# Ledger of designs, part 77: peptides against a protein of PDB entry 8PQO

Target 1, 252 residues: chain A of PDB entry 8PQO
Amino acid sequence: VLLKEYRVILPVSVDEYQVGQLYSVAEASKNETGGGEGVEVLVNEPYEKDGEKGQYTHKIYHLQSKVPTFVRMLAPEGALNIHEKAWNAYPYCRTVITNEYMKEDFLIKIETWHKPDLGTQENVHKLEPEAWKHVEAVYIDIADRSQVLSKDYKAEEDPAKFKSIKTGRGPLGPNWKQELVNQKDCPYMCAYKLVTVKFKWWGLQNKVENFIHKQERRLFTNFHRQLFCWLDKWVDLTMDDIRRMEEETKRQ

## One batch from the design tools (peptide; made by RFdiffusion4, then SolubleMPNN)

Design b1_p15_4_s2 (from b1_p15_4, 9 letters changed)
Fold by OpenDDE base, seed 2:
Structure b1_p15_4_s2 (fold): chain B 252 residues (1-252), chain A 15 residues (1-15)
Amino acid sequence: as target 1 above (252 residues)
Amino acid sequence: SLDKVLESIRLDSLL
């Protein structure tokens, strides 16, 4: 098991982020090759549990069309079906990813708290001390180009170049986080993303767990760079606007 | 976004 807490600081409020996240997820999904092909939505319903109220989703990702033919032919039954269960009770979110074949030997859990701070809270997910001592805190700096793979880099998604016309935020210089503390008029937040990865397969555990973390970090980095650089597209939208957009997208 | 998770779980990148 490999645990890392990714802390993504953004020059947006927690309330703004809720809109921006939903917008950016929708936009990113449109830009993805294959447009959600192989995704089955089993459940999408409101839930209430233990004082947590939000939206529950259960999706199956069918990877059969996304892997080479030889992999598909050799893959055990259920090995290419990924289940995602997600509880979105913003500002708290939890996602659990499992595989039918691997069962208890595979887990990706992503738990996120969105807080109006600069990533200074320790153990925001309230882990046991014994577990918390094994968690690496990883700060993602959306302005740091060195954290972006060359193949992922787009100038229009570079926070160091982007300036919001609507808000005046950006560009984000090398010391933007330190400068943000002194800018009373600029909201800020941190997404604390505790990622638990388990891959119990002899000889491959560390390799796969580290690989998954690398991909998650890459995903979080690129996504939040996009979210910020798309600020002018979503900052004036309401949650009702987002819901309408989601409904319109589902009808297509 | 699960689609992004799928990008991360692409088996072609594991091979």
Scores: peptide ipSAE 0.039, ipTM 0.749, DockQ to the pose 0.118; fails the geometry check
Fold by OpenDDE base, seed 5:
Structure b1_p15_4_s2 (fold): chain B 252 residues (1-252), chain A 15 residues (1-15)
Amino acid sequence: as target 1 above (252 residues)
Amino acid sequence: SLDKVLESIRLDSLL
């Protein structure tokens, strides 16, 4: 098991982020051609549990079309089906990814708290002290180009170049986080993403767990760069606007 | 290939 807490600081409010996240997820999903094939939505409903209230989703990703033929032919039953269970109780979110074949030997869990701070809270997910000692805190700086792979880099998605016309936020210089503390008119937040990766195949555990973390980090970095650089597209939208957009997308 | 699979799993909660 490998645990890391990714802390993503953004020059947006927690309330703004709720809209921006949903917008950016929708846009990113549209940009992936063929990504919709093999996604089955089993459940999408409100939930209430232990004082947590939000939206629960259960999706299956069928990977049969996304793997080489030889992998498909050799894959055991259920091995190419990934289950995603998500609890969205913003500002708290949880996602659990499992595989039918691997069962308890494979887990990706992502728990996110969105807080109106600069990533200074320790153990926001309230882990036991012994468990918390094993968590690496990883700061993602959306303005740091060195954290972005060259193949992922786009100038129009570079926070160090982007300036929001609607809000005046950006561009984000090298010391933008420190400067933000002194800017009374610029909101900020941190997404604390605790990522738990478990892969219990002997000899491959460390390799696969580290690989998954590397991909998650990459995903978080790119997504939040997009989210910020798309600020002018979503900052004036309401949650009702987002809901309408989602309904329109479902009808298409 | 595995990279693309993981990238295609757009977890609404991941994102």
Scores: peptide ipSAE 0.053, ipTM 0.775, DockQ to the pose 0.504; fails the geometry check
Fold by OpenDDE base, seed 4:
Structure b1_p15_4_s2 (fold): chain B 252 residues (1-252), chain A 15 residues (1-15)
Amino acid sequence: as target 1 above (252 residues)
Amino acid sequence: SLDKVLESIRLDSLL
């Protein structure tokens, strides 16, 4: 098991982020050709549990068309079906990813708190002290180009180049986080993403767990760069606007 | 190939 807490600081409010996140997920989904292929939505319903109220989703990702033919032919039954269960009780979110074949030997859990701070809270997920001491805190800087793979880099998604016309935010210079403290009119937040990865196959555990973390970090980095650079597209939208857009997208 | 699989997953944890 490998745990890391990714802290993503953004020059947006917690309330703004809720809109921006939904917009950016929808937009990223549209941009992925065939990204919706093999996705089955089993459940999408409101939930209330232990004082947590939000939306629950259960999706199955059927990866048979996404892997090479030889992998598909050799894969055991259920090995190419990934289940994603998500609890969205913004500003708290939890996602659990499992595989039918690996069962308890595979887990990706992502728990996120969105807080109106600069990533200064320790153990925001309230882990036991013994567990918390094994968590690596990883800061993601969306303005740091060195954290972006060359193949993922797009100039239109570079926070160091982007200037929001609507808000005046950006471009984000090397000291943008320190400057936020002095900018009374610029909101900020941190997404604290605790990622738990378990892959219990002898000889491959550490390799796969580290690999998954690397991919998660890459995903978080790219997504939040997009979210910020798309600020002018979503900042004036309401949650009702987002809901309408989602409904329109479902009809296409 | 595993990277392509993970890239194809749209994590609701980003929500």
Scores: peptide ipSAE 0.045, ipTM 0.760, DockQ to the pose 0.511; fails the geometry check
Fold by OpenDDE base, seed 3:
Structure b1_p15_4_s2 (fold): chain B 252 residues (1-252), chain A 15 residues (1-15)
Amino acid sequence: as target 1 above (252 residues)
Amino acid sequence: SLDKVLESIRLDSLL
């Protein structure tokens, strides 16, 4: 098991982020090749549990068309089906990813708290002390180009170049996080993303767990760079606007 | 959305 807490600081408020996240997820999904092919939505409903209220989603990702033919032919039943269960109770979110074949030997869990701070809270997910000491805190700087792979880099998604017309935020210089403290009119937040990766195959555990973390970090970095650079597209939208857009997308 | 996660998790890199 490999635990890391990714801390993503953004020059937006927690309330703004709720809109921006939903918009950016929808927008990025449109840009992906293959779209929703092989995605089955089993459940999409409101939930209430232990004082947590939000939206629950259960999706299955069928990977049969995404793997080489020889892998598909040799794969055991259920091996190419990935289940995603998500609880969105913003500002808290939880996603659990499992595989039918691997059962308890495979888990990706992503738990996120969105807080109006600069990533200074320790153990925001309230882990036991023994568990918390094994968590690596990883800071993601959306303005740091060195954290972005050359193949992922786009100038229009570079926070170091982007200037928001609507808010005046950006471009983000090397010391932008420190400068936020002095900018009373600029809101900020941190997304604390605790990522738990378990891959219990002998000889492959560390390799696969580290690989998954590398991909998650890459995803979080690119996504939040997009989210910020798309600020002018979503900052004036309301949650009702987002819900309407989601409904329109479901009808298509 | 995991579809983005899955695109980032290139299976070819896992093989």
Scores: peptide ipSAE 0.038, ipTM 0.748, DockQ to the pose 0.116

Design b1_p15_4_s3 (from b1_p15_4, 8 letters changed)
Fold by OpenDDE base, seed 5:
Structure b1_p15_4_s3 (fold): chain B 252 residues (1-252), chain A 15 residues (1-15)
Amino acid sequence: as target 1 above (252 residues)
Amino acid sequence: SLERVLESIRLSSLL
């Protein structure tokens, strides 16, 4: 098991981020060709548990069409079915990813708290002290070009170059986080993403767990760069606007 | 192969 807490600081409010996240996920989904094929939605309903209220979703990703033929032919039954269970109770979110074949030997869990701070809270997910000692805190700086792979870099998605016309935010210089403290008119938040990865396979555990974390970090970095650089597209939208957009997308 | 699996669940990890 490998645990990391990714802390993503953004010059947006927690309330703004709720809209921006949903918009940016929808936009990113449109840009992914064939992403919807093989997705089965089993459950999509409100939930209430332990004072947490939100939306619960259960999806199955059927990967048979997404893997090479030889993998499909050799894969055990259930090995190419990925289950995603998600609890969206913004500002808290939890996603659990499992596989039918591997059962308890495979887990990706992502738990997120969105807080109106600069990533200064320790153990925001309230882990036991012994468990918390094993968590690496990783700060993602969306303005840091060195954290972005060359193949992922786009100038139009560079926070160090972007200037929001609607809000006046950006570009983000090397000391942008320190400067936020002195700017009363610029909101800020941190997304605390606790990522738990378990891959129990002899000889491959560390390799696969580290690989998954590397991909998650890459995803979070690129996504939040996009989210910020798309600020002018979503900052004036309401949650009702997002809901309408989602309904329109479901009808297509 | 593993990259393709992660790409399929990529958007889910953002929520």
Scores: peptide ipSAE 0.143, ipTM 0.846, DockQ to the pose 0.527
Fold by OpenDDE base, seed 2:
Structure b1_p15_4_s3 (fold): chain B 252 residues (1-252), chain A 15 residues (1-15)
Amino acid sequence: as target 1 above (252 residues)
Amino acid sequence: SLERVLESIRLSSLL
């Protein structure tokens, strides 16, 4: 098991982020090759549990069409079905990813708290002390180009170049986080993303767990760079606007 | 590859 808490600081409010996240996920999804192919939505319903109120989703990702034929032919039954259970109770979110074949030997869990701070809270997910000792805190700086792979870099998604016309935010210089503390008029938040990765396979555990974390970090970095650089596209949208957009997309 | 598998589910980790 490998645990890391990714802390993504953004010059947006927690309330703004809720809109921006949904917008940016939708936009990113549109940009993905193959779209929603192989995704089955089993459950999509409101839930209320232990004071947590939100939306629960259960999706199956059928990977049969996304792997080479020889892999499909050799794959054990259920190995190419990924289950995603998600509890979206913003500002708290939890996603659990499992596989039918690997059962308890595979887990990706992503728990996110969105807080109106600069990533200064320790153990925001309230882990046991012994578990927390094993968590690496990883700060993602969306303005740091060195954290972006060359193949992922786009100038139009560079926070160090982008300036929001609507809000005046950006560009983000090397010391933008420190400067933000002194800018009373600019909201800020941190997404605390605790990522738990378990891949119990003899000889491959550490390699795969580290690989998954690398991909998650890459995803979080690129996504939040996009989210910020798309600020002018979503900052004036309401949650009702987002819901309408989601409904329109479902009808397409 | 594992990368392709993760690519197929990557957006799920953003919510």
Scores: peptide ipSAE 0.172, ipTM 0.856, DockQ to the pose 0.516; fails the geometry check
Fold by OpenDDE base, seed 4:
Structure b1_p15_4_s3 (fold): chain B 252 residues (1-252), chain A 15 residues (1-15)
Amino acid sequence: as target 1 above (252 residues)
Amino acid sequence: SLERVLESIRLSSLL
């Protein structure tokens, strides 16, 4: 098991982020050709548990069409079916990813708290001390180009170049986080993303777990760079606007 | 790639 807490600081409020996240996910999904192929939605319903209220989703990703023929031919039954269970109770979110074949030997869990701070809270997910000591805290700086793969880099998605016309935020210089503290009119937040990866396979555990974390970090980095650089596209949208957009997307 | 799979899963989970 490999645990890392990714802390993504953004010059947006927790309330703004809710809109921006949903917009950016929708936009990114549109840009991904075939992203919705092989997705089965089993459950999409409101839930209430232990004082947490939100939306619960259960999806199955059928990967048979997304892997090479030889992989499909060699894959055990259920190995190419990924289950995603998600509890969206913003500002808290939890996603659990499992596989039918691997069962308890495979887990990706992503738990996110969105807090109006600069990533200074320790153990925001309230882990036991013994578990918390094994968590690596990883700060993602959306302005740091060195954290972006060359193949992922786009100038129009570079926070160090982007300036929001609507809000005046950006460009984000090397010391933008320190400067933010002094800018009383600029909101900020941190997304604390605790990622638990378990891949119990002899000889491959560490390799696969580290690989998954690498991809997670890459995803979080690119996504939040987009989210910020798309600020002018979503900052004036309401949650009702987002809901309408989601409904329109579900009809396609 | 596993990367694309993970990206698609996460993007879909946030919707």
Scores: peptide ipSAE 0.163, ipTM 0.853, DockQ to the pose 0.495; fails the geometry check
Fold by OpenDDE base, seed 1:
Structure b1_p15_4_s3 (fold): chain B 252 residues (1-252), chain A 15 residues (1-15)
Amino acid sequence: as target 1 above (252 residues)
Amino acid sequence: SLERVLESIRLSSLL
């Protein structure tokens, strides 16, 4: 098991982020071809548990079309079915990813708290001390180009170059986080993303777990760069606007 | 192969 807590600081409020996240996910989804094929939504319902109220989703990703034919032919039953269970109780979210074949030997869990701070809280997910000491805290700086792969870099998605016309936020210089403390009018938040990866397969555990973390980090980095650089597209939207957009997308 | 799998579910980890 490999645990890392990714802390993504953004010059947006927690309330703004709720809109921005949904918008950016929708936009990113539109940019991805073939993403809807093989996705089965089993459950999409409100839930209430332990004082947490939100939306629960259970999806199955059927990956048969996403792998080469020879892999599909050799894959054991259930090996290409990924279950995603998600509890969205913003500002808290939890996603659990499992596989039918691997069962308890495979887990990706992403738990996110969105807090109105600069990533200074320790153990925001309230892990036991013994577990917390094994968590690596990883700060993602969306302005740091060195954290972006060259193949992922786009100038129009560079927070170090972007300036929001609507909010005046940006560009984000090397010391933007420190400067933000002195900017009373600029909101900020941190997404604390605790990622738990378990892959119990002898000889491959560390390799796969590290690989998954690498991909998650890459995803979080790129996504939040986009989210910030798309600020002017979503900052004036309401949650009702987002809901309408989602309904319109479902009809297409 | 694993990369493609992760790409297929990438947006899910953001919500």
Scores: peptide ipSAE 0.154, ipTM 0.852, DockQ to the pose 0.544

Design b1_p15_4_s4 (from b1_p15_4, 8 letters changed)
Fold by OpenDDE base, seed 5:
Structure b1_p15_4_s4 (fold): chain B 252 residues (1-252), chain A 15 residues (1-15)
Amino acid sequence: as target 1 above (252 residues)
Amino acid sequence: SLDRVLESIRRESLL
């Protein structure tokens, strides 16, 4: 088991982020042809549990069409079905990813708190001390180009170059986080993403767990760079506007 | 690849 807490600091408020996140997901889906291929939504309903109230989703990602034919033919039953269970009680979210074949030997859990701070809270997810001491805190700086793979880099998605016309935020220089504290009119938040990865196959555990974390970090980095650079596109949108965009994207 | 799968998950959820 490998645990890391990714802390993504953003020059937006917790309330703004809720809009921006939904918009950016919808926008990213438009940019990918066949984005919904092989995705089955089993459950999408409100829930109330343990004082938590939000939306619960259960999705299956059928990977049969996304792998080579020989892999599909040789794959054990259930090996190409990924289950995602998600509890969205913003500003708290939890996602659990499992595989039918691997069962208890495979887990990706992502628990996120969105807080109006600069990533200074320790153990925001309230782990036991013995567990918390094994968690690596990883800071993602959306302005740091060195954290972006060359193949992922786009100038139009570079926070170090972008300036919001609507809000005046950006560009984000090397010391933007320190300077943000002195900018009374600029909101900020941190997404604390505790990622738990378990892959219990002897000889492959560390390799696969580290690989998954590497991919998660990459995804978080790219996504939040987009979210910020798309600020002028979503900052004035309502939740109803976003819902319309999501529905339109699903129909394509 | 696994990375493409994770990207697809990110686009279909709040991951």
Scores: peptide ipSAE 0.086, ipTM 0.801, DockQ to the pose 0.507
Fold by OpenDDE base, seed 3:
Structure b1_p15_4_s4 (fold): chain B 252 residues (1-252), chain A 15 residues (1-15)
Amino acid sequence: as target 1 above (252 residues)
Amino acid sequence: SLDRVLESIRRESLL
């Protein structure tokens, strides 16, 4: 098991982020080849449990069409089905990813708190001390180009170049986080993303767990660079606007 | 939902 807490600081408010996240997920999904292909939505309903209130979704990703034919032909039953269970109780979110074949031997869990701070809270997910001492804190700086793979880099998604016309935010220089403290009119938040990865195959555990974390970090970095650089596209939208957009997308 | 996460992992791991 490998645990890391990714802390993503953004020059937006927690309330703004709720809109921006939903918009950016929708926008970014348009660029994915085979978007929606092989995705089965089993459940999509409101939930209330232990004082947590939000939306619960259960999706299955059928990967049979996404792998080479020989892999599909040799794969055990359930090996190419990935389950995603998600609880969205913003500002708290939880996603659990499992595989039918691997069962208890595979888990990706992503728990996120969105807080109006600069990533200064320790153990925001309230882990036991013994567990917390094994968590690596990883800060993601969306303005730091060195954290971005060359193949992922796009100038139009570079926070160090982007200037928001609607808000005046950006471009983000090397010391943007420190400067933010002195800018009373600019909101800020941190997404605390605790990622738990378990892959219990002898000889492959460390390799796969580290690989998954690397991909998660890559995704979080790119996604939040996009989110910020798309600020002018979503900052004036309301949650009602987003809901309408989602409904319209479902009807297509 | 983290559909983009799964897609990213799938792309790098299976393709």
Scores: peptide ipSAE 0.060, ipTM 0.769, DockQ to the pose 0.125
Fold by OpenDDE base, seed 1:
Structure b1_p15_4_s4 (fold): chain B 252 residues (1-252), chain A 15 residues (1-15)
Amino acid sequence: as target 1 above (252 residues)
Amino acid sequence: SLDRVLESIRRESLL
């Protein structure tokens, strides 16, 4: 098991982020042709548990069409089906990813708290001390180009170049986080993303767990760079506007 | 919903 807490600081409010996140997910999905292919939605309903209220989703991702024929033919039953269970009670979210074949030997869990701070809270997910001491805190700086792979870099998605016309935020210089503390009129937040990865196969555990974390970090970095650089596109949108956009994306 | 995790999975599955 490998645990890391990714802390993403953004010059937006917690309330703004709710809209921006949904917009950015929908926009990214539009850019990928066939983004809904092989996705089965089993459950999409409101839930209430332990004082937490939100939306619960259960999706299956069928990967059979995404692998070569010989892999599909040799794959054990259930090996190419990924289950995603998600609890969205913003500002708290939880996603659990499992596989039918590997059962308890495979787990990706992503728990996110969105807080109106600069990433200074320790153990926001309230782990036991013995577990917390094994968590690596990883700060993602969306303005740091060195954290972005060359193949992923786009100038139009570079926070160090972007200036929001609507809000006046950006560009984000090398010391933007320190400067933000002195800018009383600029909102800020941190997304605390605790990622738990379990891959219990002898000889492959460390390799696969580290690989998955590398991919998650890459994803979080690129996504939040996009979210910030798209600020002028989503900052004035309502939740009803987002719902319309999601419906349009599902029809394509 | 971390549909974004699926983007990661899709990129890895096209190996």
Scores: peptide ipSAE 0.079, ipTM 0.784, DockQ to the pose 0.108; fails the geometry check
Fold by OpenDDE base, seed 2:
Structure b1_p15_4_s4 (fold): chain B 252 residues (1-252), chain A 15 residues (1-15)
Amino acid sequence: as target 1 above (252 residues)
Amino acid sequence: SLDRVLESIRRESLL
C-alpha cells in the first residue's frame, strides 16, 4: 500500500472551486477523444450517511475495447472491468476504484477535502497516527512548469501566462502562493487529496503502485492547471448553470 | 468522478 496526500493550492474559493471543478470535468471529458466509451453508469443517486449528504455514483469502465485483442483474449474474467464508486459530498469527496478480478488485491481510493487554506493542515483526513506517518505530503504547484510533462504542456493552460479578465487573477509567478497571503482580496483554497493505492501482485506491487501515483499526480496537475486557466469560462456560472449543462450533456 | 484518471492511466499503460 502506498499513500500520498496531494495538496493542490489554487487562487479560488472553495465555493468557486465547486463550479470550476464540475465545469472542468465536463470540458476535459469533451476534449478526450473516445472518452466515456465503455462506461456504464449503474447508480447515480443522492445519499445520506453518517451526516454526510451528497451524490453517489457507481460506474463500470469496460476496458475490453481499450486493450489490444490479444490482451482481451488472455485477460481473466472480470480483469477488464473497473468499478468506480464515488461519494460527492462537496467539500468532501471520496472515490474508490476496484477491479472484479483483483478484488481486495487492487484498490485506488481518493479522498478529498477542500479547505480555505494554503495546504497547512496536517492529517485533515483524520488517519490513525500509525497510518499518517506513512503518508507522503506532495505539494502540486500549478504554476511550476517543471512539474508538467512536455507532451502535456499547453501555453493556453499555463497558469504562469494566464491572466483572468473577469477576476484579474494571474499570471502566477514563482512566488504566487506567498504573495497570495498578502492579497487579502484574492480567495484561495487547498484540495487535500489523500490517494491510497494498493496493488498486491507478487513482484509488481511497488512498480504498479508508484506508477498509479505518478499518473494521479499528472492528472491532478494538468486538471488544476486547466481549471485555473478556464477561470473566465466558469467563474460567472452558478451551480444551476452547471446542472443544466450536465443535463444537456446527458441528452447528447 | 475519476473518469479522466482512467483515461490518463490507459494512455501511459499502453492500453
Scores: peptide ipSAE 0.057, ipTM 0.770, DockQ to the pose 0.110

